# Designs tried in a protein design run: peptides against a protein of PDB entry 3PUK. Part 40

Target 1, 227 residues: chain A of PDB entry 3PUK
Amino acid sequence: ERGLKSVVWRKIKTAVFDDCRKEGEWKIMLLDEFTTKLLSSCCKMTDLLEEGITVIENIYKNREPVRQMKALYFISPTPKSVDCFLRDFGSKSEKKYKAAYIYFTDFCPDSLFNKIKASCSKSIRRCKEINISFIPQESQVYTLDVPDAFYYCYSPDPSNASRKEVVMEAMAEQIVTVCATLDENPGVRYKSKPLDNASKLAQLVEKKLEDYYKIDEKGLIKGKTQS

## One batch from the design tools (peptide; aimed at target 1 F107 C108 Y212 E217)

Design b2_p17_4_s1 (made by RFdiffusion4, then SolubleMPNN; from b2_p17_4, 8 letters changed)
Fold by OpenDDE base, seed 4:
Structure b2_p17_4_s1 (fold): chain B 227 residues (1-227), chain A 17 residues (1-17)
Amino acid sequence: as target 1 above (227 residues)
Amino acid sequence: SLEEQYKKLQEFNKELE
């Protein structure tokens, strides 16, 4: 069985690097916190070099312009990452790179996308969502990047109920991205005790899986798999 | 989808050029 890391890398290679690859062209790659962790988990620097990446930079840091090179932004669709991108391309005077290829790890909200369109649309050569919002740890193990998930899910404070729901939804979404990456529509298994969190999460996952496969570009409704 | 939105944007930009 191919490890999850290999699957994730293959997905990134196909969806990101192969998509924007031009023969003889090198790019600077901009990463955020999540994508740094993601790539670190599934590839080596040498792998990135082979994909035409000459330099990796942190999107959050102030960087010197390299105006002759195109930039590959592999980032999460967060206000912070988007704002950093906008600083790179928001004005002609602030343009740090020749052009941008943007690959979001997840669904980019319209609000963020509209902000991008309004300020730097001419600089963008590609803009895609690749739907990888998890970090592979082992062959079949991954971690979710949901801030304070543990705290809110297991908080005894009823005032956190709304946040708990948001967190669970985010977790469910990330689980669905795992399934999508693995091309699986699993039957969800959970342990409901002592709290109903697992049950709620399972329901959310099932719903989102159903929605995902219904709206899949391939128009295929996959049957439930045993995972 | 983001892709569709992007395509529309690119088409729009081409029209402006």
Scores: peptide ipSAE 0.027, ipTM 0.590, DockQ to the pose 0.169
OpenDDE base, seeds 1, 2, 3, 5: peptide ipSAE 0.014, 0.013, 0.012, 0.012; ipTM 0.449, 0.423, 0.445, 0.421

Design b2_p17_4_s2 (made by RFdiffusion4, then SolubleMPNN; from b2_p17_4, 8 letters changed)
Fold by OpenDDE base, seed 2:
Structure b2_p17_4_s2 (fold): chain B 227 residues (1-227), chain A 17 residues (1-17)
Amino acid sequence: as target 1 above (227 residues)
Amino acid sequence: SLEESYKKLKEFNEELK
């Protein structure tokens, strides 16, 4: 069995690095908080060098322009990360890099997408969603990036019900990204607890998996697999 | 929808060429 880390790395290599690779070209890679953790979990700096990345920069920090180099943005589709990107390319005077390749870790909301399209299209060479929104920990273990998930999911306060649903939706989406990455359509298994959180999450995952495999990236319909 | 997302990105990337 290939470890989850290796699978994730392979996915990133294929979906991101191979996608924008040009012979002899080095790029600056911009990361946000999540993608920093993601790459740290599944690769080494030497791996990135082999993929044509000369330096890694934090998208949130002030950076000096390197106008002769293209930038690879591997970021989450969040307002914060997108805003940082927009600052890099939003105006001619503020362009920090020669051009941008953007790879989102998840589906980019239309609002953010439209904002990018309206302001920075001329600077963008590629925009892709790779759909990896989890951190691999072990061979078959991963963590999700959902803030306050524990608090809301297990809160007995009814006032948190709406937030709980949002959190579970986000978790389900991220779990689907794992399945997609692993090229699996698993049967969902869970243990019930006093709160039906696991059951609800399982249902959400199943629904999203069905939707995903109707029209996956390769246009293939896959049957259920065991993991 | 997922389909709509793929479509918009595909179209966008075509425009970027």
Scores: peptide ipSAE 0.223, ipTM 0.817, DockQ to the pose 0.637
OpenDDE base, seeds 1, 3, 4, 5: peptide ipSAE 0.191, 0.161, 0.222, 0.135; ipTM 0.803, 0.786, 0.820, 0.772

Design b2_p17_4_s3 (made by RFdiffusion4, then SolubleMPNN; from b2_p17_4, 8 letters changed)
Fold by OpenDDE base, seed 5:
Structure b2_p17_4_s3 (fold): chain B 227 residues (1-227), chain A 17 residues (1-17)
Amino acid sequence: as target 1 above (227 residues)
Amino acid sequence: SLKEQYEKLREFNKELE
């Protein structure tokens, strides 16, 4: 078994594929940039076929309608991905697919959520947040998808302070998804010198972990596991 | 907040059921 990759795959299988699976039904799966990388890191095309996925399409590209098939959207909750989804279902006459199952890799902002509800609610069979916002590399190694994280976190320019905060928030969210995937609530350790970035990030992670486990679907409150 | 978003999601999913 490939450690973290296997765990991630199992979570996706349970949270996404098992959730929308219907016997004998094939779906088209729509992926964005992040979820393409994510699935590529933890599964093969044969695995997806076994889960009832006939083809994988890039959500950002123009695609031919397949109106008789349902679509599984496994995407990031970004304006770009959501806008592409809305284009697929925004017009009653121009629906590309029969229906949609939407699984977000992270918490969807209210603004995007409201856009989806207002425009495409009748076409949506399922909309869930799966909370997987990292890419597994090795058994205990993962990468975060936060653009320019290095630049903003280590920028001495005060004008970047607001951006730094946003980046750190995004990083904290993704770290929490790792913990959630592994069913862990770790005691966060960090080196705070020479900058306090690690301390700030640790505090954000701890706060978000507390929030996650208090409001998770299982209603679990876990102690620190010291991962 | 995450809590508020989760609650909204739950409500949305109930509406879809």
Scores: peptide ipSAE 0.020, ipTM 0.489, DockQ to the pose 0.753
OpenDDE base, seeds 1, 2, 3, 4: peptide ipSAE 0.017, 0.020, 0.017, 0.018; ipTM 0.479, 0.479, 0.478, 0.477

Design b2_p17_4_s4 (made by RFdiffusion4, then SolubleMPNN; from b2_p17_4, 8 letters changed)
Fold by OpenDDE base, seed 4:
Structure b2_p17_4_s4 (fold): chain B 227 residues (1-227), chain A 17 residues (1-17)
Amino acid sequence: as target 1 above (227 residues)
Amino acid sequence: SLEEQYKKLKEFNEELK
């Protein structure tokens, strides 16, 4: 059985590195908090070197321009990460790299996408969503990167209900990305007691899975698999 | 919607080619 880490790495290799690979070309890779964790979980620096990455930098940090090199942005579609990207390419005077390849780990909101398109389109060579928004821990284990998920999901305070919904949606989305990565459309199983959180999450996952596979680039509606 | 996002992304990538 191929471990989840290996599957994730292969997905990244295919979707990101192979997509932008040019023979003899080296790139600087920009990572955010999530993608740093993600890559750390499934590859080594030597692996990245083999993929033509010469330097890895934190997108949140102030960086010196390397104008002769293209940059590979492997980032989450968050305002913070996008804003950092925009600072790198927002103006001719601020252009830090030769060009940008952007790969988002999840669906990029229209607002952010439009902002990028409006300000930096000339500098962008690729912009794709690869839909990997989870961290592989073990062969078949992953963690979700949803801030305060536990707190809000299990909060007895009704005032947190709205946030709970947001968190559950985010969790559901990330679970769907796992399924997509594994190329599975599972039947969702859950334990509803003591709270209905699992049921709600299951419903969200099912809905999102349906939506995902309906709009899959391959146009294939996959049957439910038993997981 | 997800569909709209994919459409926009596809269009954008086509424009970049």
Scores: peptide ipSAE 0.024, ipTM 0.510, DockQ to the pose 0.721
OpenDDE base, seeds 1, 2, 3, 5: peptide ipSAE 0.019, 0.008, 0.017, 0.006; ipTM 0.487, 0.395, 0.465, 0.375; seed 3 fails the geometry check

Design b2_p17_5 (made by RFdiffusion4)
Pose (drawn by RFdiffusion4):
Structure b2_p17_5 (pose): chain A 227 residues (1-227), chain P 17 residues (1-17)
Amino acid sequence: as target 1 above (227 residues)
Amino acid sequence: EAEEELEEVEERNEEFF
């Protein structure tokens, strides 16, 4: 099947689970709010055992150290999600697991990355960015994770216009992970209609996905595709 | 190997942002 959640599941399995899967052994997977919704969206937690995950736990709440099991961190590049990781490794009096495998849902800001590049410890065996920042609500419908996006797009023009851009970029980069997961590099068009916001956004997506496929690393897609 | 992977991630983020 080619359901949207099937496509995403095929990506998570190959880009995350198989990438750190050691045939004979199992791992503990850690999730933030987003990755929880993402995984619950495209699979049952039963399927995870077959993928080398024996226990899933919330990265937010404190946990008991299991210093003989390796950890699979499947989290977004969020200050909160990352600060929690740094609680397990490095500063201080650490550690909590035998090894760390980090998989970011999206590009990691240099600011956050530096905070973990230091307290690195030999533990962090891997740090990848898989670029999946959306929810496969239905086999043909997707939703983003841009909190309060509607308000910050149609609010007046007061003080909170600086946030509008923050929301506009968040939508753009997040939409780009939708195209990248579908291995599509589509042409961009907007409606040129009410308030003309699709124009500003269409430009951000066009610019960002040009920069994106200048880096992919999957090497499957470059230049505009038939979409 | 892990240090090479981290350098690659850093370079990619610099090129992207």

Design b2_p17_5_s1 (made by RFdiffusion4, then SolubleMPNN; from b2_p17_5, 9 letters changed)
Fold by OpenDDE base, seed 3:
Structure b2_p17_5_s1 (fold): chain B 227 residues (1-227), chain A 17 residues (1-17)
Amino acid sequence: as target 1 above (227 residues)
Amino acid sequence: SAEEELEKLEKKMKEYY
């Protein structure tokens, strides 16, 4: 069985690098905090060179324009990352690169997408979602990137109930992206503790899996698999 | 740590070319 890291890399290669590859063309790749960790977990610098990446840059940092080169943005669909992209392309006078290819690690909210479309649509050659919102650690182990998950899930303060739900939704979504990446529809298992957090999360995952596999990319319904 | 990893990658790529 292929390890999770290999599967993740294969997905990135196919969904991102193969999608925007042009023979003889090199690109600058812009990464955020999450995608830096993601790529670090599943590839090497040599792999990126083979995929036509000449330079990696941090999207959060001020960068000098390289107007003759196209940029590959591999970023999370967050306001912070999107705002940094908009700084690069939002003004005609401030365009840092020749053009942009944008690949989001997860579903991009319509609000953010519309903001991008309204300000710099002419500069964008591609805008896709690849749905990888986790960090592979081992063959069957991954880490979720949900800020303050522990705090809100275990907060006794009822005022945090709404935020707890948001966190659980985010966790469930990321788990589904793992399943989608592995092409699996597992039966969800959990241990019930004094708190119902595990049960609630399991229900959310099951619901999202059901919705996802109603119609796959090929228009097929996938049955439950073992994981 | 993520920033440090990115800087390492950047440095390696710059050295390669």
Scores: peptide ipSAE 0.023, ipTM 0.552, DockQ to the pose 0.019
OpenDDE base, seeds 1, 2, 4, 5: peptide ipSAE 0.022, 0.020, 0.019, 0.023; ipTM 0.572, 0.543, 0.535, 0.593; seed 2 fails the geometry check

Design b2_p17_5_s2 (made by RFdiffusion4, then SolubleMPNN; from b2_p17_5, 11 letters changed)
Fold by OpenDDE base, seed 1:
Structure b2_p17_5_s2 (fold): chain B 227 residues (1-227), chain A 17 residues (1-17)
Amino acid sequence: as target 1 above (227 residues)
Amino acid sequence: DAEKELEKLYEKRKKYY
């Protein structure tokens, strides 16, 4: 049993592959840097073939059009990934694929969403957000993808305080996606350090968990699970 | 329907505001 990896794979299978799967239909899957790491952590190419994926392409690379095939975009909601998608479908005469199924790994900002809606809506068959913003490493271990987190969290320079806050928010959001994936509302544990980083992060996670379950359960707050 | 799919996502997003 793969532990956390199996849970992540099950969620992706249900939320993405089962959602867009059609009998006898093969799709091209487009991945970005994060989703490449994510899928590599919890599945093999053979697993993707079983889910109806014929080939995986890097969204950042120039690709030859395959106009007869539909494309599955499993990407992060970043300007870079969205811009690549827009280039694939922005021209009515030069669409790279037949249609697009888009699954974002996190909340897509309104600015990016509106750009997609304005330029490529006709090409989209699915557009969903799945909250998986972490990489499972072991049965009980995961990693977060927050650039420069170490630098800003441990910077003694007060000028980095604003950036530190942004990084901590991003980390907290990703931790909440782990809890959501596991269907847990745990108590948060942290080690005491000279810096208040762990305490601040814990508070952010607790707040975001409360908000998440309040929204998800139609105003009902999920009780704390045993840690 | 592409417009319906985007609208569904839009409505879901409103819950966060």
Scores: peptide ipSAE 0.167, ipTM 0.795, DockQ to the pose 0.508
OpenDDE base, seeds 2, 3, 4, 5: peptide ipSAE 0.038, 0.037, 0.156, 0.040; ipTM 0.636, 0.700, 0.788, 0.706

Design b2_p17_5_s3 (made by RFdiffusion4, then SolubleMPNN; from b2_p17_5, 10 letters changed)
Fold by OpenDDE base, seed 2:
Structure b2_p17_5_s3 (fold): chain B 227 residues (1-227), chain A 17 residues (1-17)
Amino acid sequence: as target 1 above (227 residues)
Amino acid sequence: ESEEELKKLEEKIKKYE
């Protein structure tokens, strides 16, 4: 199938499931709020079963230990999700699972990464960033996972200016992950309005795209594509 | 909403076990 959903699924399949796949091995998959929405948007349960996922669990919930099974954590690099992971593996005596494969949807801050390394490195078989921080809706339509984005972006209150910038940075980062997923370096287009939000966001996206393609694994700077 | 989606997913998984 053609479209953003299929592209996202293909990326998850290759970057996550194929990466940790072992013949005959079933895993428990731990999801957070974002990754639940993400997977729900681009795959079916049958797809997950085919990838060796037997059970899906909410990382935020108290879960019974399944010590004989390995866990696949497909989570956002947030303090909340990381803390839940650390609870599962932080105690040597109370590990919930046999081992962990961690796949972050985006860049994991060094602070969180160091926290993980310090507490449960021996339990981790993989730890990767896959850079998918958006929800595919249509073939070329996606939604961003940025809380209160609408409020801060359109707030006339000057006191929200700093938060607006943070939101825009987060949005820009997520848009770049879309481009990376699609293997595109698009020309950024926006509709001008009385507010400079679209222009500011466009500039942030362009800058981040340049940085991404400059430092990508292929070392290839792609020309702008139409998307 | 996320909890609902997760529940749906969990229910689907259980249906196929």
Scores: peptide ipSAE 0.022, ipTM 0.542, DockQ to the pose 0.020
OpenDDE base, seeds 1, 3, 4, 5: peptide ipSAE 0.021, 0.021, 0.022, 0.019; ipTM 0.533, 0.537, 0.579, 0.512; seed 3 fails the geometry check

Design b2_p17_5_s4 (made by RFdiffusion4, then SolubleMPNN; from b2_p17_5, 10 letters changed; failed a check: a repeat of another design)
Amino acid sequence: DAEEELKKLEEKIKKYY

Design b2_p17_6 (made by RFdiffusion4)
Pose (drawn by RFdiffusion4):
Structure b2_p17_6 (pose): chain A 227 residues (1-227), chain P 17 residues (1-17)
Amino acid sequence: as target 1 above (227 residues)
Amino acid sequence: SELEERFENVKEFNEEL
């Protein structure tokens, strides 16, 4: 099947689980709010065992150290989600697990990355960005994770216009992970209609996905595709 | 670009492992 959640599942399995899967052994997977919704969206937690995950736990709440099991961190590049990881490795009196495998749902800010590039410890065996920043609500419908996006797009023009751009970029980069997961590099068009916001956004997506496929690393897609 | 820098930093970090 080619359901939107099937496509995403095929990505998570190959880009995350298989990428650190050691045939004979199992791991503990850690999730933040987003990745929980993402995984609950495209599979049952039963399917995880077959993928080398024996236990899933919330990265937010404190956990008991299992120093003989390797950890699979499947999290977003969020200050909260990352600060929690730094609690397990490095500063201080650490550690909690035998090894760390980090998989970011999206591009990791240099600011956050530096905070973990230091307290690195030999533990962090891998740090990848898989670029999936959306929810496969239905086999043909997707939703983003841009909190309070509607308000900050149609609010007046007061002080909180600086956040409108923050929301506009968040939508753009997040939309780009939708195209990348579908292995599509589509042409961009907007409606040129009410308030003309699709124009500003269409430009951001066009610019960002040009920069994106200048780096992919999957090498499957470059230049505009038939979409 | 910012994305390229981020990517290269992560790639180089993985090579250093």

Design b2_p17_6_s1 (made by RFdiffusion4, then SolubleMPNN; from b2_p17_6, 9 letters changed)
Fold by OpenDDE base, seed 3:
Structure b2_p17_6_s1 (fold): chain B 227 residues (1-227), chain A 17 residues (1-17)
Amino acid sequence: as target 1 above (227 residues)
Amino acid sequence: SELEKQYKLLQEFNESI
C-alpha cells in the first residue's frame, strides 16, 4: 500500500533535504497548497524533523521574521507562490530569513525565474527543479493536480476545446513525472471513453515520455518497460 | 535541472563581480 508513497518520499529526501542538508543546522520550511498535500501524503512531521526541519509554514500566510534561520522553500512554480517568496526577500528591510533554498516541484517558467533573479538573487543559496507534480495515494495510485480537469475534459461545449487541450497537456506532464519518479518508461494503456479523452491523453503521455528520456541527463533513450 | 544550471551561472557571475 505504501510503495508509491515511499518512492516519492525517497525522491524528496534525496532531491531536497539531502541536497541542502548541513550538519547541526535547522531550517524553516515554506510550503504552498500543493506541496503541503504532497508531503502530507508521504511523510510525517517526525520525518521532517529528522531532516532538519524545525517548523513548517504556509507561504501564503503572513509570517513573522526569523532572521537567524535559513528557509527551505518547497513550492510550485506559480506566480502566487513566487510572489510570496519575493515578499519574503524583495527588500533588505523586509528580509524574513537568513537565506533561501528553493526547490520547485516542476519546471519554472523563465518569466518567473527572471523575476526571482532580478529581486532576490543574493539571498538564494540553491534553486532546483525536482519534477514531482502528483500526489501519491496508494502503492499504485496517484492523483493529478490539474484544476478544472474534469470540467474541461468532459465539456460538450466546443468553445472549451482550447482549454481542454491545455488541461490534457498538464495532465500528461504530471503523468510523465510519475514515470520519471519511478524510473520507468511504460507502455501506455488506456480504456476508450465516449469523448476519446483517454486516447488523446495517452498520445500526449507517450510523446512527453519520449521527449523526457531523449533529453535525460544520460542522453539515452530508455526502452519501454513492461509495467 | 535547467533551472539549477541557470542559477549556478548566476551565482558564479555574481561572485565574480
Scores: peptide ipSAE 0.028, ipTM 0.452, DockQ to the pose 0.154
OpenDDE base, seeds 1, 2, 4, 5: peptide ipSAE 0.014, 0.007, 0.005, 0.012; ipTM 0.382, 0.401, 0.348, 0.381; seed 2 fails the geometry check

Design b2_p17_6_s2 (made by RFdiffusion4, then SolubleMPNN; from b2_p17_6, 8 letters changed)
Fold by OpenDDE base, seed 2:
Structure b2_p17_6_s2 (fold): chain B 227 residues (1-227), chain A 17 residues (1-17)
Amino acid sequence: as target 1 above (227 residues)
Amino acid sequence: SELEERYKKIEEFNKSI
């Protein structure tokens, strides 16, 4: 299947499940709000079982320890999700799981990464950023996980200008993850409206795409693709 | 680049664990 959902699933399978696969090993998978939506959009529980996931747990909820099993954390690099992870492994006496594989959906800020390293490094077997920060809806449609994006982007209040820029940056980063996932370097298209939001976003995306493909995993400079 | 530095730090971390 050539749909975005299939592409996303394939990316997750290769980047996450294949990366930490061990023969005969079952893992508990910890999800946050975003990754719950992400996986729900592109796979079934049966798919996860085939990948060696026995159960899925919400990282935000209180969970019973399963100390004999390793945990796969597929989470967003947010303070909330990271704090939940730290609570699972921060105390030597109260480790919830045997060890952790951590896969972030986006770039983990240095502050959070350093916090993890300082407190839980001995419990971690793998840490990886997979850069999937969008929800596939249709074959060519996706949604972004940027809270209040609509409000700030369309706010006429000048006091929101700084927040608007932050939102635009976040959106641009997530769009780049779509392109990377699809292995595309597209020409950016937008419709002009009275607001310059589309133009600004396009410029941010183009800049970030250029930066990404300079150092892609294959070390290949890709030309623009038409999609 | 910032991106290169990010990859390096994670790679170094993975090598250390």
Scores: peptide ipSAE 0.441, ipTM 0.905, DockQ to the pose 0.596
OpenDDE base, seeds 1, 3, 4, 5: peptide ipSAE 0.424, 0.428, 0.441, 0.433; ipTM 0.898, 0.899, 0.903, 0.903

Design b2_p17_6_s3 (made by RFdiffusion4, then SolubleMPNN; from b2_p17_6, 6 letters changed)
Fold by OpenDDE base, seed 4:
Structure b2_p17_6_s3 (fold): chain B 227 residues (1-227), chain A 17 residues (1-17)
Amino acid sequence: as target 1 above (227 residues)
Amino acid sequence: SELEKRHKLLKEFNEEI
């Protein structure tokens, strides 16, 4: 099997498609940049068809209304993606689809969530966080989607310290989503030389793992695994 | 925590829908 790709697909299938699936119902799926890459990495169009997706659309593009169909938004919790969603459902005149199912790839900020709730709640049938913020490459390899991560993490310029921290936090969050996807609470190992970046990242990951498993939907505190 | 707040909000939202 394709290892991590299969695991990711299975997670998406269970958390997204099975969650909103209705017999005989087809949906339009809206993707953003990240979820396009994500799905492309772990499934085929035929797989999506089997899950009741008839058409895939880019959320950032202007789209013609298909008012008879429900839309499945599988998107990142970003202002850009959320704003595109809001344009689809923000007013009765602008409503492009029959209803929306929203699945975020990560934790949605309160500000964005509140904005959605305030403007589009009546159109939404589901809103969930799936917590898959990585792209699987190989059986146990993934790519983090953190802009300029390399630049800021290894920047010699101290003025980038704040940005470096933001980047590391984003990386840590995404690593936690990998762990969550794999259902693991690993002991974090790192090489601290030549920079402390790995140590800082490890600390962030450990902290976020603790927080994640404490508030797991199952209410289960998992022991550390050796991964 | 921020994570807990988001979890709570998500739960509340899904209960209202």
Scores: peptide ipSAE 0.093, ipTM 0.746, DockQ to the pose 0.801
OpenDDE base, seeds 1, 2, 3, 5: peptide ipSAE 0.043, 0.053, 0.081, 0.033; ipTM 0.704, 0.717, 0.736, 0.694

Design b2_p17_6_s4 (made by RFdiffusion4, then SolubleMPNN; from b2_p17_6, 9 letters changed)
Fold by OpenDDE base, seed 5:
Structure b2_p17_6_s4 (fold): chain B 227 residues (1-227), chain A 17 residues (1-17)
Amino acid sequence: as target 1 above (227 residues)
Amino acid sequence: SELEKRHEKINNFNKSI
C-alpha cells in the first residue's frame, strides 16, 4: 500500500506540476503557510527541482521582482493569500513576475475569485482547484487545518453554536479531500462523543462525499469502500 | 449544484485566458 504522503505527492505532481509544465521553463513557486506544511510533509527540495521549480518563496513576505520568470502560486483560497497574490499582479508597473499559474488547495470563494478575475486576469495563465486541504502524517494518518476546532466543537456555550457549525463544515470539507485524494468513497463510521459532534460530522462528510462523486471528473460514481 | 457552478466558473475563466 502506498503511504498517504506518496499519494498526496502524486496528486500534486499530476494536478499542479504536470498541468503547468513547459519544457525548459523554470518557475518560482509561491507558498503560503498551509502549502508550505503540505509540501514539506510529502516532498523534498530535490523533487521540486525536478518539477522545474527553481526557488520557493513565501507569499506573505516582501519579495524582489523577477519579471522574466513565471510564478506558480500554490496557495489556500484565503483572503490573506489572495491579497498577497493581488499585490504581486494588481498593477502593471508592480508586476513581480511574468505571469501566474494559480492552484488553490480548496474551493475558492466566489468573492475572492471575482476579485482575482477583475484585477489580474491578464496575468493569469491557469487557475485550478486541486482539493487537498489536509497534511499527511503517516501512511493513513492526516491532520486537519481548522483553527480552534477543538474549542468550538466542545464548547458548552450556546453563543458558539454558529461558529461550531462553520468549523464542522470546514472539517468535513478537509476529510472529503482525503477521500478524493485516495480515490475512495468510504462508509463513514463514528463513535459517540459529547454533544453529538461525531454524528453531525459524519453526516456532513457523507453529504459532501455524495456531492463530490456526483461531479467527479471521471464521471464514475464509486460505491462505498473500506476505509 | 454549488460545486458544479464553481467548476463551471473556473473552466470558463480558463477558457477566457
Scores: peptide ipSAE 0.445, ipTM 0.909, DockQ to the pose 0.628
OpenDDE base, seeds 1, 2, 3, 4: peptide ipSAE 0.429, 0.442, 0.434, 0.439; ipTM 0.904, 0.908, 0.905, 0.908

Design b2_p17_7 (made by RFdiffusion4)
Pose (drawn by RFdiffusion4):
Structure b2_p17_7 (pose): chain A 227 residues (1-227), chain P 17 residues (1-17)
Amino acid sequence: as target 1 above (227 residues)
Amino acid sequence: SESLEETEERNKKYFES
């Protein structure tokens, strides 16, 4: 099947689980709020065992150290989600697991990355960005994770316009991970209609996905595709 | 590690573009 959640599942399995799967052994997977919703969206937790995951736990709440099991961190590049990882490795009195495998849902900010590039420890065996920043609500419908996006798009023009841009970029980069997961580099068009916001957004997506496929690393897609 | 270096290079290329 080619359901939207099937496509995403095929990406998570190959880009995350298979990428650190060691045939004979199992791992503990850690999730933040987003990745929980993402995984619950495209599979049952039963399917995880077959993928090398014996236990899934919330990265937010404190956990008991299992120093003989390797950890699979499947999290977003969020300050909260990352600060929690740094609690397990490095500073201080650490560690909590035998090894660390980090998979970011999206591009990791240099600011956050540096905070973990230091307290690195020999543990972090891998740090990848898989670029999946959306929810496969239905086989043909997707939703983003841009909190309070509607309000910050149609609010007046007061003090909280600086956040509008923050929301506008968050939507743009997040939409780009939708195209990348579908292995599409589509042409961009907007409606040029009420308030003309699709124009500003269409430009951000166009610019960002040009920069994106300048780096992919999957090498499957470059230049505009038939979409 | 090699993986960290690769991630760093990608981030620099992306955020500096």

